# Designs tried in a protein design run: peptides against a protein of PDB entry 4KTY. Part 203

Target 1, 266 residues: chain A of PDB entry 4KTY
Amino acid sequence: YVLNDIGVIFYGEVNDIKTRSWSYGQFEDGILDTCLYVMDRAQMDLSGRGNPIKVSRVGSAMVNAKDDEGVLVGSWDNIYAYGVPPSAWTGSVDILLEYRSSENPVRYGQCWVFAGVFNTFLRCLGIPARIVTNYFSAHDNDANLQMDIFLEEDGNVNSKLTKDSVWNYHCWNEAWMTRPDLPVGFGGWQAVDSTPQENSDGMYRCGPASVQAIKHGHVCFQFDAPFVFAEVNSDLIYITAKKDGTHVVENVDATHIGKLIVTKQI

## One batch from the design tools (peptide; made by RFdiffusion4, then SolubleMPNN)

Design b2_p27_6_s3 (from b2_p27_6, 18 letters changed)
Fold by OpenDDE base, seed 3:
Structure b2_p27_6_s3 (fold): chain B 266 residues (1-266), chain A 27 residues (1-27)
Amino acid sequence: as target 1 above (266 residues)
Amino acid sequence: MKLSKEEKEKILKELEEQAKKNFQSLF
């Protein structure tokens, strides 16, 4: 989880699981310097740089360019002018070195690219880390722990009312650390995510959220446990928006979100 | 009315496309 330089990232569909090789390159020349530079850009106190809780939280913010001119600019429109298509990246090294040299965000990334770069960042700083892929990953934007899907009477999604969304797959990271800020038993793997999905106390970041806490339904623990919980455990609520303004719950699906969660064991 | 499997799949695909648009707007 620290020493392995080459990884595998799972993606695709739950019925057609695909794998992508990814070179983390945490020991390559200039990578450690770049990771330190990232923390410098974040204006992270030196005293905090030895704390994996703080480091992983800062990393989740800084690997994306949102808010703070961090490492990666996301793009999902399949038009990648002025940069590299997300699918063209094969590892973290070129991305991090470009960021260090240009001092500008690198274009472009999607979830597996964010997760790959973040994994390098964590491992480079001595934090055991792995990439996790969640198939049918929910994006809860109103913190109600469910996916409210509003439909028109014709069966199409009402995009104005439907704020939540679902990815066919999403990649994030788990980082290993003690959590003295949490009750005993909630250390170990912590979910952290650098894909800019939701604002967390003023910036696009996510975690560390205790995997054990989430598994046991303890969403009250910092950081961002409700969001991560929703990603893997949200009920799908299908609601028909009637012309008269009334809402009718048509279906509830408690089994679809988080149908498969995959990680490579090293 | 209870949605069919095909209807649910269509809805989820639409949500995925909407997600892409939403996240694209962040940059």
Scores: peptide ipSAE 0.283, ipTM 0.811, DockQ to the pose 0.773
Fold by OpenDDE base, seed 1:
Structure b2_p27_6_s3 (fold): chain B 266 residues (1-266), chain A 27 residues (1-27)
Amino acid sequence: as target 1 above (266 residues)
Amino acid sequence: MKLSKEEKEKILKELEEQAKKNFQSLF
């Protein structure tokens, strides 16, 4: 989880699981220096750089370009003319070195690119880390721990009312650390995510959220546990919005979200 | 009226497409 510089990232769909290789390159020349530079750009206090909680949280913010001129610009519009298509990247090294040399965000990333670069960042700094892929990953936009899907009377999605969304898959990271800021037993793997999804206390970042806490339904623990919980456990609520303004729950699906969570055990 | 599996799948695909338009979906 620290020494392995080559990995496999799971993607695709739950019925068609795919893998892609990713070179983390945490030992390549200039990569550690770049990770330190990232923390410098974040204006991270030197004393905090020894704390994996702070480091992982800062990393989750800085691997994405939002808010702070971080490493990667996300794009999902299938138009990548002003940079490198997300699918063209094969590892973290070129991205990080480009960021270091240009001092500008690198275009473009999607979840596995964010997760790959973030994994390098964590491993460079001595934090055991792995990439996790969640199939049918919920994006709860209003922090209600549910996926509210509003339908028109004809059965089509009401896009104006429906704010939540579902990824066919989503990649994030788990980082291993103690959590002295949490009750005993909630250390170990912590979910952290650098893909810009939701604002967390003023910045697009996510985690560290205790995996053990989430597994036991403790969503009150810092950081961003409700969001991560929703990614893997949200119920799908299908609601028909009638023309008269009334809402009718048509269906509840408690099994669709988080159908499969995969990580490489190396 | 409960939605069929096929109806749910259609809805989810539509959500995925909308998410892509809003930079909230992956491919």
Scores: peptide ipSAE 0.183, ipTM 0.718, DockQ to the pose 0.505
Fold by OpenDDE base, seed 4:
Structure b2_p27_6_s3 (fold): chain B 266 residues (1-266), chain A 27 residues (1-27)
Amino acid sequence: as target 1 above (266 residues)
Amino acid sequence: MKLSKEEKEKILKELEEQAKKNFQSLF
């Protein structure tokens, strides 16, 4: 989890699982310097750099360019004219070195690129980390732990009534650390995500969220546990939006989101 | 991967069809 510099990232669909190789390159020349530079750009004090909770949270923010001129600019518009298409990246090294050299965010990333670079960042700093792929990953935009699907009275979906969405797959990271800030038993793997999805206390970041806490339904613990919980366990709520403005819950599907969570055991 | 507009529409259609089936199962 720290020493392996080449990984496999799972993607595709739950019924058509695909894999791609990713070179983390945490031991390559200039990578450690770049990771330190990232923390410098984040204005992270020296005392915080020894705390994996702070480091992972800062990394979550800084691997994406939002808010803080971090490493990667995300793009999902299929327009990559001003950079490298996300699919063209094969590892973290070129991205991180470009960031260090240019001192400007690198274009472009999507979830596996964010996760790959973030994995390098964590491993480079001695934090055990792995990439997790969740198929049918929910994006809970309103923090209600539900994936709301609004239907018109005729049964057609009205996507304008919610910003909630489902990704065919999403990649994030799990980082191993103690959580003295949480009750006993909620250390270990912590979900962290550098893909800019939602604002967390003023910045596009996510985690660390205790995997054990989430697994046991404890979403009250910092950081961003409700969001991570929703990614893997949101109920699909089918809501009929009536013309009078009333909403009627027609059905609940608890089986659709998070159908498969895959991580390479190394 | 965040779904493209087309993929999202496909999923929504699938969800819609599933929802319709679910509604039918309630009767």
Scores: peptide ipSAE 0.024, ipTM 0.522, DockQ to the pose 0.044
Fold by OpenDDE base, seed 5:
Structure b2_p27_6_s3 (fold): chain B 266 residues (1-266), chain A 27 residues (1-27)
Amino acid sequence: as target 1 above (266 residues)
Amino acid sequence: MKLSKEEKEKILKELEEQAKKNFQSLF
């Protein structure tokens, strides 16, 4: 989880699982310097750099360019005129070295690219880390731990009312650390995510959220446990918005979100 | 009313596209 510099990332769909290789390159020349530079850009105190809780939280913010001129610019519109298409990247090294050299965000990334670069960052700094893929990953935008899907009477989505969304798959990271800030037993793997999905106390970042806490439904534990819980365990609520202004729950699906969660063990 | 499997699949694909638009707007 620290020494392996080649990994496998799962993607695609639950019924058609695909894999791609990713070179983390955490030992390549200039990569450690770049990771330190990232923390410098975040203005992280030296005392905090030894704390994996702080480091992983800062990393989740800084690997994306949002808010702080961090490492990667995301793009999902299939227009990559001023950079590299997300699918063309094969590892973290070129991205991190470009960031260090140019001192500007690198274009472009999507979830597996964010997760790949973040994995390098964590491993480079001595934090055991792995990439996790969640199929049918929910994005709860209103923090109610469910996916509210509003439909017109004709069955089409009402995009004005529907704020929540679902990815066919999403990749994030798990980082291994103790959590002295939590009750005993909630150390170990912590979910952290550098894809800018939701604002967390003023910045687009996510985690560390205790995997054990999420597993046992402890959504009150810092950081961002409700959001991560919703990603893997939200109910899909299909609601018909009638012309008379009434809302009628038509369907509830408690089995669709988080249908499969995959990570490579080595 | 119970939605068909095909209807649900269509809805989920639309939600995914909306997600892409939302995240695209962050940059």
Scores: peptide ipSAE 0.372, ipTM 0.848, DockQ to the pose 0.770

Design b2_p27_6_s4 (from b2_p27_6, 16 letters changed)
Fold by OpenDDE base, seed 1:
Structure b2_p27_6_s4 (fold): chain B 266 residues (1-266), chain A 27 residues (1-27)
Amino acid sequence: as target 1 above (266 residues)
Amino acid sequence: MKLTKEQLEKIKKELEKKAVENFQSLF
């Protein structure tokens, strides 16, 4: 998980799983220096740089450009004229070296690019890490642990009221660490995500969230466990918005979100 | 009035389509 410099990222759809090679290049010249530079740009206290909890949280913030002029600018509008299309990247090295050289955010990334670069960052700093792909990944925007789908009386989706969304797939990272800040048993794999999805205490970051805690429904444990829980366990709530302003729950689907979670064992 | 199975599948398909549109396809 730290020594392998080439990986595989799962993507596509649950019924048509695809793989893409990704070069992490954590041992390439300048990459460690760039990772240190990232922490410098984050103004991370030196005493915290030995703490994988702090490092992974800072990394989740700094791999995206939001808030802090971090590494990657995300784009999902299919317009990539001012940079490199997300699909054109083959590894982390060029991205990180461009960031170090230009001292400006690199364009552009999407989830697998964020996850790839973040994986390099973690591994470079000695934190065992892997990329996880979740198919039918929920994006809960209001932190209610549900996917609220609002419908018009005719059964069509009310796009104005429906803020939550589902990704056909989403990639994030799991980092291995002890969690002395949590109760015993909640160390091990921690979910961390550098794709800018939601604000977490003032910055677009996510994790570390204990995978064990999430599996056992302990969403109260830091950091961002409710969001990660929702990504994999949200119920779809179908709500009819009546013309009179009343809401009626029409259906609940507890099986759609998180149909498959895949990671390569390396 | 409860949604029919067909209506539910339609909504799911719309959600999936939206999800696909939000991601760049890998080639």
Scores: peptide ipSAE 0.319, ipTM 0.767, DockQ to the pose 0.287
Fold by OpenDDE base, seed 2:
Structure b2_p27_6_s4 (fold): chain B 266 residues (1-266), chain A 27 residues (1-27)
Amino acid sequence: as target 1 above (266 residues)
Amino acid sequence: MKLTKEQLEKIKKELEKKAVENFQSLF
């Protein structure tokens, strides 16, 4: 989880699982220096750099370019004329070295690219880390732990009201650490995510959220446990919006989200 | 309103538009 510099990322669909090799390159020349530079750009105090909770949270913010001129610009529109298509990247090294050299965000990334770079960042700093792929990963926009699907009277989706969405797959990271800020038993693997999805206390970041807490439904534990919980366990709520402004729940699907969570066992 | 299986599948596909684009971008 720290020493392996080559990994496998799972992607595709739950019924057609695919794998992609990724070179983390945490031992390559200039990579550790770049990781330190990332923390410098975040203006992270030296005293906090030894705390994996703070480091992983800062990393989740800084691996994406939002808010703070971090490492990667995300793009999902299939138009990558001003940079490198996300699918063209094969590892973290070129991305991190470009960031260090140019001092500007690198274009472009998607979830597996964010997860790959973030994995390098964590491992460089001595934090055991792995990439996790969640199939049918929910994106809850209003923090209600549900996927609210608003329907017209004809049964079609009301796109104006429906803000929540589902990724056929999403990649994030798990980082190993103690959690003295949480009750006993909620250390170990912590979910962290650098793909910019939702604002967390003023920045696009996510985690660390205790995997044990999520598994036991303890969504009150910092950080971002409700969001991570929703990614893996949201119910689909089908709601018809009536002309009188009332909402009627037409269906509930508790089985669609989080069909499979996969990580490489090392 | 009772949603048919077909309607439910259609809705699910619509929710995954961005995800589908993301997946297709890998090729």
Scores: peptide ipSAE 0.374, ipTM 0.790, DockQ to the pose 0.292; fails the geometry check
Fold by OpenDDE base, seed 4:
Order: structure tokens, then sequence, then C-alpha cells
Structure b2_p27_6_s4 (fold): chain B 266 residues (1-266), chain A 27 residues (1-27)
């Protein structure tokens, strides 16, 4: 989880799982310097750089360009005229070196690119890390631990009534660390996500959230446990929005979100 | 990639069918 510089990222559909190779390149020339530069740009003090909790949280923020002129600009609109299409990247090295050289965010990334670069960042700094792919990954925008799907009275989906959404797949990272800030037993793998999905205490970042805590439904633990929990375990709530403003729950699906969670074995 | 409205509607239709068949298990 630290020494392997080439990985496999799972993507596609739950019924048609696909894989792509990704070169992390954490040992390539200039990559460590770039990771240090990233932390410099984040204005991390020296003491914080030795704390994997702080490092992973800062990395989560800095791998995306939002808020802080971080590494990658996300784009999902299929307009990539001012950069490299997300699908064209094959590894982290070119992205990180471009960032270091230009001192400007690199265009463009999507979840697997964010996860790939973040994985390099973590591994480069000696934090064991892996990429996780979640199929039917929820994006809970209103922090209610539900994936609300609003329907018109005719049964058509009304996407204007909620910002909640479901990814066909989403990639994030798990980083291995102790969590002295949490109760005993909630160290180990921590979910961290650099894809800019939601604001977390003023910045687009996510985690570290204890995987063990999430697994056992402990969403009260820092950081961003409710969001990560929702990504993997939200119930789909199909709600008919009536003309009178009332809502009627038509269906609940507790099995759709987090249909499959995959990570590469060692 | 986010699921399209069409995909969600398809899921809904499947859930509706399931709800009719297995009402007690869903509610």
Amino acid sequence: as target 1 above (266 residues)
Amino acid sequence: MKLTKEQLEKIKKELEKKAVENFQSLF
C-alpha cells in the first residue's frame, strides 16, 4: 500500500465492472518535492506534517483546486477544451509535475483522477493508502443520510427539488492511520476523498472518516462520517411531490446504494 | 458519472413492481 507505484482502479457499472491501470509514481523524481510543495501551498505548519490525520485532511482539500488553488480542477460537463480530458490521464506523475511547474491547478480531473493523485500524495508521504470504488455511490447534499428522489405526480423524476444525486460509481481513498482523536478501535483504514463533493467546515474536503465507525453506523465521529456513511449506505427514498407542497414517500430502497465496494488487493 | 433521470426512473419502476409484489417487506 506504500511501495506499489502502479495500481488498478475499478470503474464502470456494477454489472459491467471495468478496470484501468494507474501509475502512482510516488518514487519518481520531483514527486516528493511536489507533495511538500502542496503542503506548503496549504500553509501547513511543520508539526502538522507529521500527523497523518492532518495530512490526509489537507490532502483531501488540496488535491482539488477549490478553495485553495489545489492540484486538480474537476470537470463533469464533457467540456475539456482548456486542458486534458480526465480519461486521458494514465497516472499521477504528469499531473503533479505540471502543478509544481505551473503553480496553477491542472485541468481536468474526475473521481478516479482525484483518487489516483491523492493516492500518490498519501503514499509519497508514507501513509498507506488505497483506492476504493463504490458502485451506486450516493451524494447526500442535505446531510439527512437519505438519498431523496423526488417524483412528479406523473412519476417523472424532478431533479430540481433536491441536490442529492447518485454516482454510477465513485472513487475515493482509504488511508491507514491511528485515530487517537477517536475511541479505541476506530483507527486503521480511514476514508478520505479529494473529489470536491461537499463543503466540510469551510472547504471542499472529506475525511478522514473511520471505516470501522462507518461500518458500525457511528456517524458522529469526525470527520465527515455522515457523508461517507451516506455514500455507502443511504436509503433511496422516492418521494412524490404533490402540487399542494406535501410529500408522499412512494418507495424506499435500502439495497441500491453501495451495491458494490471494491478495492484492489495487495 | 451521475445517474441520469432515465436511469432513476427505471429504478423507480422496478421498485414499484417490487412494492406491489412484496409490499410487506418494503413498508
Scores: peptide ipSAE 0.028, ipTM 0.561, DockQ to the pose 0.041
Fold by OpenDDE base, seed 5:
Structure b2_p27_6_s4 (fold): chain B 266 residues (1-266), chain A 27 residues (1-27)
Amino acid sequence: as target 1 above (266 residues)
Amino acid sequence: MKLTKEQLEKIKKELEKKAVENFQSLF
């Protein structure tokens, strides 16, 4: 989880799982220097750099360009005129070295690119890390742990009211660390995500969230446990928005979100 | 209103389509 410099990322559909090779290159020349530079840009104090909780949280913020001119600019509009299409990247090294040399965010990334670069960052700093893919990954934007689907009276989706969304797949990272800030037993793998999805206490970042806590439904544990829980366990709530302004729950599906979570064991 | 199974499947397919549109092809 630290020494492997080539990995596999799972993507595609739950019924048609695909794999992609990714070169992390955490031992390549200039990569450690770049990771230190990232922490310098975040103005992270030296004492915090020895704490994997702080490092992973800062990394989740800094690997994306939002808020802080971090490493990667996300783009999902299929227009990549001012950079490299996300699909063209094959590893982290070129991205990190470009960031270090230009001192400007690199264009462009999507979830697997963010996860790949973040994995390099974590491993380079001695934090065991892996990439995780969640199929049918929910994006709960109002922190109610539900995927709210609003319907017209005729049963068609009301796109104006329906703000929550589902990714066919989403990639994030798990980092191995102790969690002395949590009750005993909630160390180990921690979910961290550098893809900019939601604001967490003023910044687009996510985690570390204890995988054990999420597994046992402890959504009150820091950091961002409700969001991560929702990604893997949200119920689909079908709500009819009636003309009289009332909302009526018509159906609930507890089986659609988080159908498969996959990671490479090495 | 009670949604039919067909309506539910249609809605799920619409959600899936929207989700796919948010991703660039890896090839």
Scores: peptide ipSAE 0.331, ipTM 0.778, DockQ to the pose 0.274

Design b2_p27_7_s1 (from b2_p27_7, 19 letters changed)
Fold by OpenDDE base, seed 4:
Structure b2_p27_7_s1 (fold): chain B 266 residues (1-266), chain A 27 residues (1-27)
Amino acid sequence: as target 1 above (266 residues)
Amino acid sequence: SEEEKKRKEEEKKELFEKNAESIMRYE
């Protein structure tokens, strides 16, 4: 699997791609122990810990603090007075060791921090993993596989009519594994995401979703394939909300979402 | 066109979420 303890994370804008180094530190003292501790906190039985499908799914839940007092507290309000600003982190080691020591969620993370810590977790447990950055990443909140943009009759956007949103960029992980629970050909890279975005069957988690399945439009496969598909391939649907409550589709843009997906080769 | 694209992006700015690194660039 991946032996590199330092990686590169892509961020910024599609027309101004930037990179930052991230120290995964999967071989540092105490990190493997912390990853085991994370699985202990998740109450994973020993038999499940050898299954990358279960491990990656649990990891996607536990790297975020929601539901289960996991590793990282997300914050996007630009107020980080009670912790470390997401941009101040340079690697996973300090975060994981703080979590292990304090036994409390660490503040604060955003997508690349979640992805960085999750990448360490996966690699520590022998799962090949990489970070993926998607520019113009859709967040489909109503599970309709499209990004609804509601317009007033005057053409102005009404953001109150939908919870759908688009990240300028979003980072998640791909983990390499076989998928005996899926049809042949849908193993390999699996999208997993620890950034808390949507509830997946009772927890803020995402994946593993077969990258091959998503590429071929198969959204019926576990786990969370529709959500991941929407992140990378949602059409922007511009809908005019009429005063009488009716909705009229004005335009469809199939080119905006998922315009560029970047990952460092392992 | 690029101009049209720019206009559309500005119009839907409320639907875009920016991560901390992007926010820092605009500060």
Scores: peptide ipSAE 0.025, ipTM 0.623, DockQ to the pose 0.087
Fold by OpenDDE base, seed 3:
Structure b2_p27_7_s1 (fold): chain B 266 residues (1-266), chain A 27 residues (1-27)
Amino acid sequence: as target 1 above (266 residues)
Amino acid sequence: SEEEKKRKEEEKKELFEKNAESIMRYE
């Protein structure tokens, strides 16, 4: 149900799927006002606010604090000084109201927190939205649609050379909209992600990327389809960095990334 | 071999990033 104010977010491991409740609270007092305030902070023109493509893209940028002093500061170092640990949040309402009152980014979030707040934002503005969890989610850092994993001669990962990474799980959103800017058939669910992972044309944002386009390998369609495609379909390329500076491909794993994608029914 | 298994496990630890829920829950 699109209008449900309580949801379920999937997390954990592919062999140990876990769920947590999340209160979206899109009908709570002050939440819609806060969503409008977020668009104001983004300096979004009034004419664009009725366009779900523009709104979802702006939302993907503004739910994270990077670039524009948006809603949430991400932290993954397990040290959450001067804020709330990501795991302590139970819903979007407190986060959004704190942002509105303080006018400063709220600390701290990780993917499910970003996705939860973003889901509230989308639903508040009349955009059907759901949270998607991808287990073994790739983070392609160099936009080559593969995960380059560099190994030392002893088989250990060379962290200096390896820029790409894989999340045990990652949460993002899907938003329902027409895509008149794309060929016929690529409307419907669009992947959007507010977790700051990669720069997209100057800002940490992601989407809307047509789920149908991604499903059929059309990575040329805006926005950020290559990145989203890589999240769910990257091959793992294991490369041994030799002492002489040469690189040798040792193994290719085409089955590991995107092993399971889960979402709650609307 | 057991050594190969250990190596693979160590590789996985370095390769995969973990979210907070996989590390610690706060009460």
Scores: peptide ipSAE 0.155, ipTM 0.660, DockQ to the pose 0.085; fails the geometry check
Fold by OpenDDE base, seed 1:
Structure b2_p27_7_s1 (fold): chain B 266 residues (1-266), chain A 27 residues (1-27)
Amino acid sequence: as target 1 above (266 residues)
Amino acid sequence: SEEEKKRKEEEKKELFEKNAESIMRYE
């Protein structure tokens, strides 16, 4: 998880799982320097750079360009005229070296690109890390631990009534570390995510959230455990919006979100 | 009838499954 410089990222659909090769290149010339530069741009003090909790949280903020002119600009509009389409990237090295050279955010990324670059960042700094793919991944926008799906009276989805959404898949990272800030037993793998999804205490970042804590339903533990929990465990709440403005709960589905979570074992 | 109720419940399930598949996709 530190020495392997080539990886596999899972994507596609739950019933049609696909794999993509990704070159992390954490040992390539200039990559360590770039990772240090990223922390310099974040104005991270020297004492914090030895703490994997702080490093992973800063990394989750800085791998995306939002708030702080970080590494990657996300784009989901299928218009990539001012950069490279997300699907064209094959590894982290070109992205990181471009960022270091230009000192400007690199265009463009989506979840697997963010996860790939973030994985390089973590491994380069000696933090064991892996990419995780969650199929049917929820994006809870209102922090209620449920995914609200609004329906018209005819049964069609009305996407304008909520900002909650579900992705066919989403990629994020797990980083290995001790968590002395949490109760005993909640160290190990920590979920961290650099794809800009939600604001966490003023910045687009996510984690580290204890995987063990989430598995045991401890969403009160820092950082961003409710959001990560919702990505994998949200109930789908189907709500019919009536013409008179009333809302009626039609169904609850507790089995749809997080149907499959996959990571490379080798 | 009980058969009509079962049919309506199945139609409702199919509708919810279809709606649940209306999700965002990376391309």
Scores: peptide ipSAE 0.353, ipTM 0.729, DockQ to the pose 0.653
Fold by OpenDDE base, seed 2:
Structure b2_p27_7_s1 (fold): chain B 266 residues (1-266), chain A 27 residues (1-27)
Amino acid sequence: as target 1 above (266 residues)
Amino acid sequence: SEEEKKRKEEEKKELFEKNAESIMRYE
């Protein structure tokens, strides 16, 4: 998980799984320097740079450009006129080197690009890391651990009321570390996500969240465990908004979110 | 009709699901 400089990223649909090669290039010239530069831009104390908990959390924030002029600008509107389309990237090296040379965020990324660059960052700094793809990945934006889908009386989605969303697929990372800040047994793989989805204590970042904690329903453990839990286990709650302002739960779907979580094992 | 129901379900799906279209549509 540290030595491999090329990988496979899963994407597509749950019923049409696709794979893409990605060159991490953590040993390429200038990449380690760039990773150190990223931590410098984050103003990370030297004392914290040896702590994988802090490093992964800072990396989660800095791989995206939000808040801190980090590495990648996300774009999901199919308008890429001022940069490189997300699908054109084949690896992390060009992105990281461009960031280092220009000292400006690189355009553009989507989840697999964020995950690819973040994987390089983690591995470059000696943190074992892998990319995880979740099909039907929920984005809970009000921290209630469910997807609230509001419907008009005719059954169409009320886009004004519906704030939560679901990705057809989403890629994030898992990083291996001990968690002395958590109870015994919740070290190991930690979910971390650099795709800017939700604000976490003032910054667009996510994790590290203990995979074991999430698996056992311990969403109270730092960091961002409720959000990660919701990504993989949210119920879809279909709510009809009546004209009189009342809400009626029409249906609950507990099977839609997190249908498949895939990672390549080495 | 069944066709109308199907259409509504498809529209509902399109409205609340985000697609990583950079890969999904152009490869």
Scores: peptide ipSAE 0.186, ipTM 0.656, DockQ to the pose 0.093; fails the geometry check

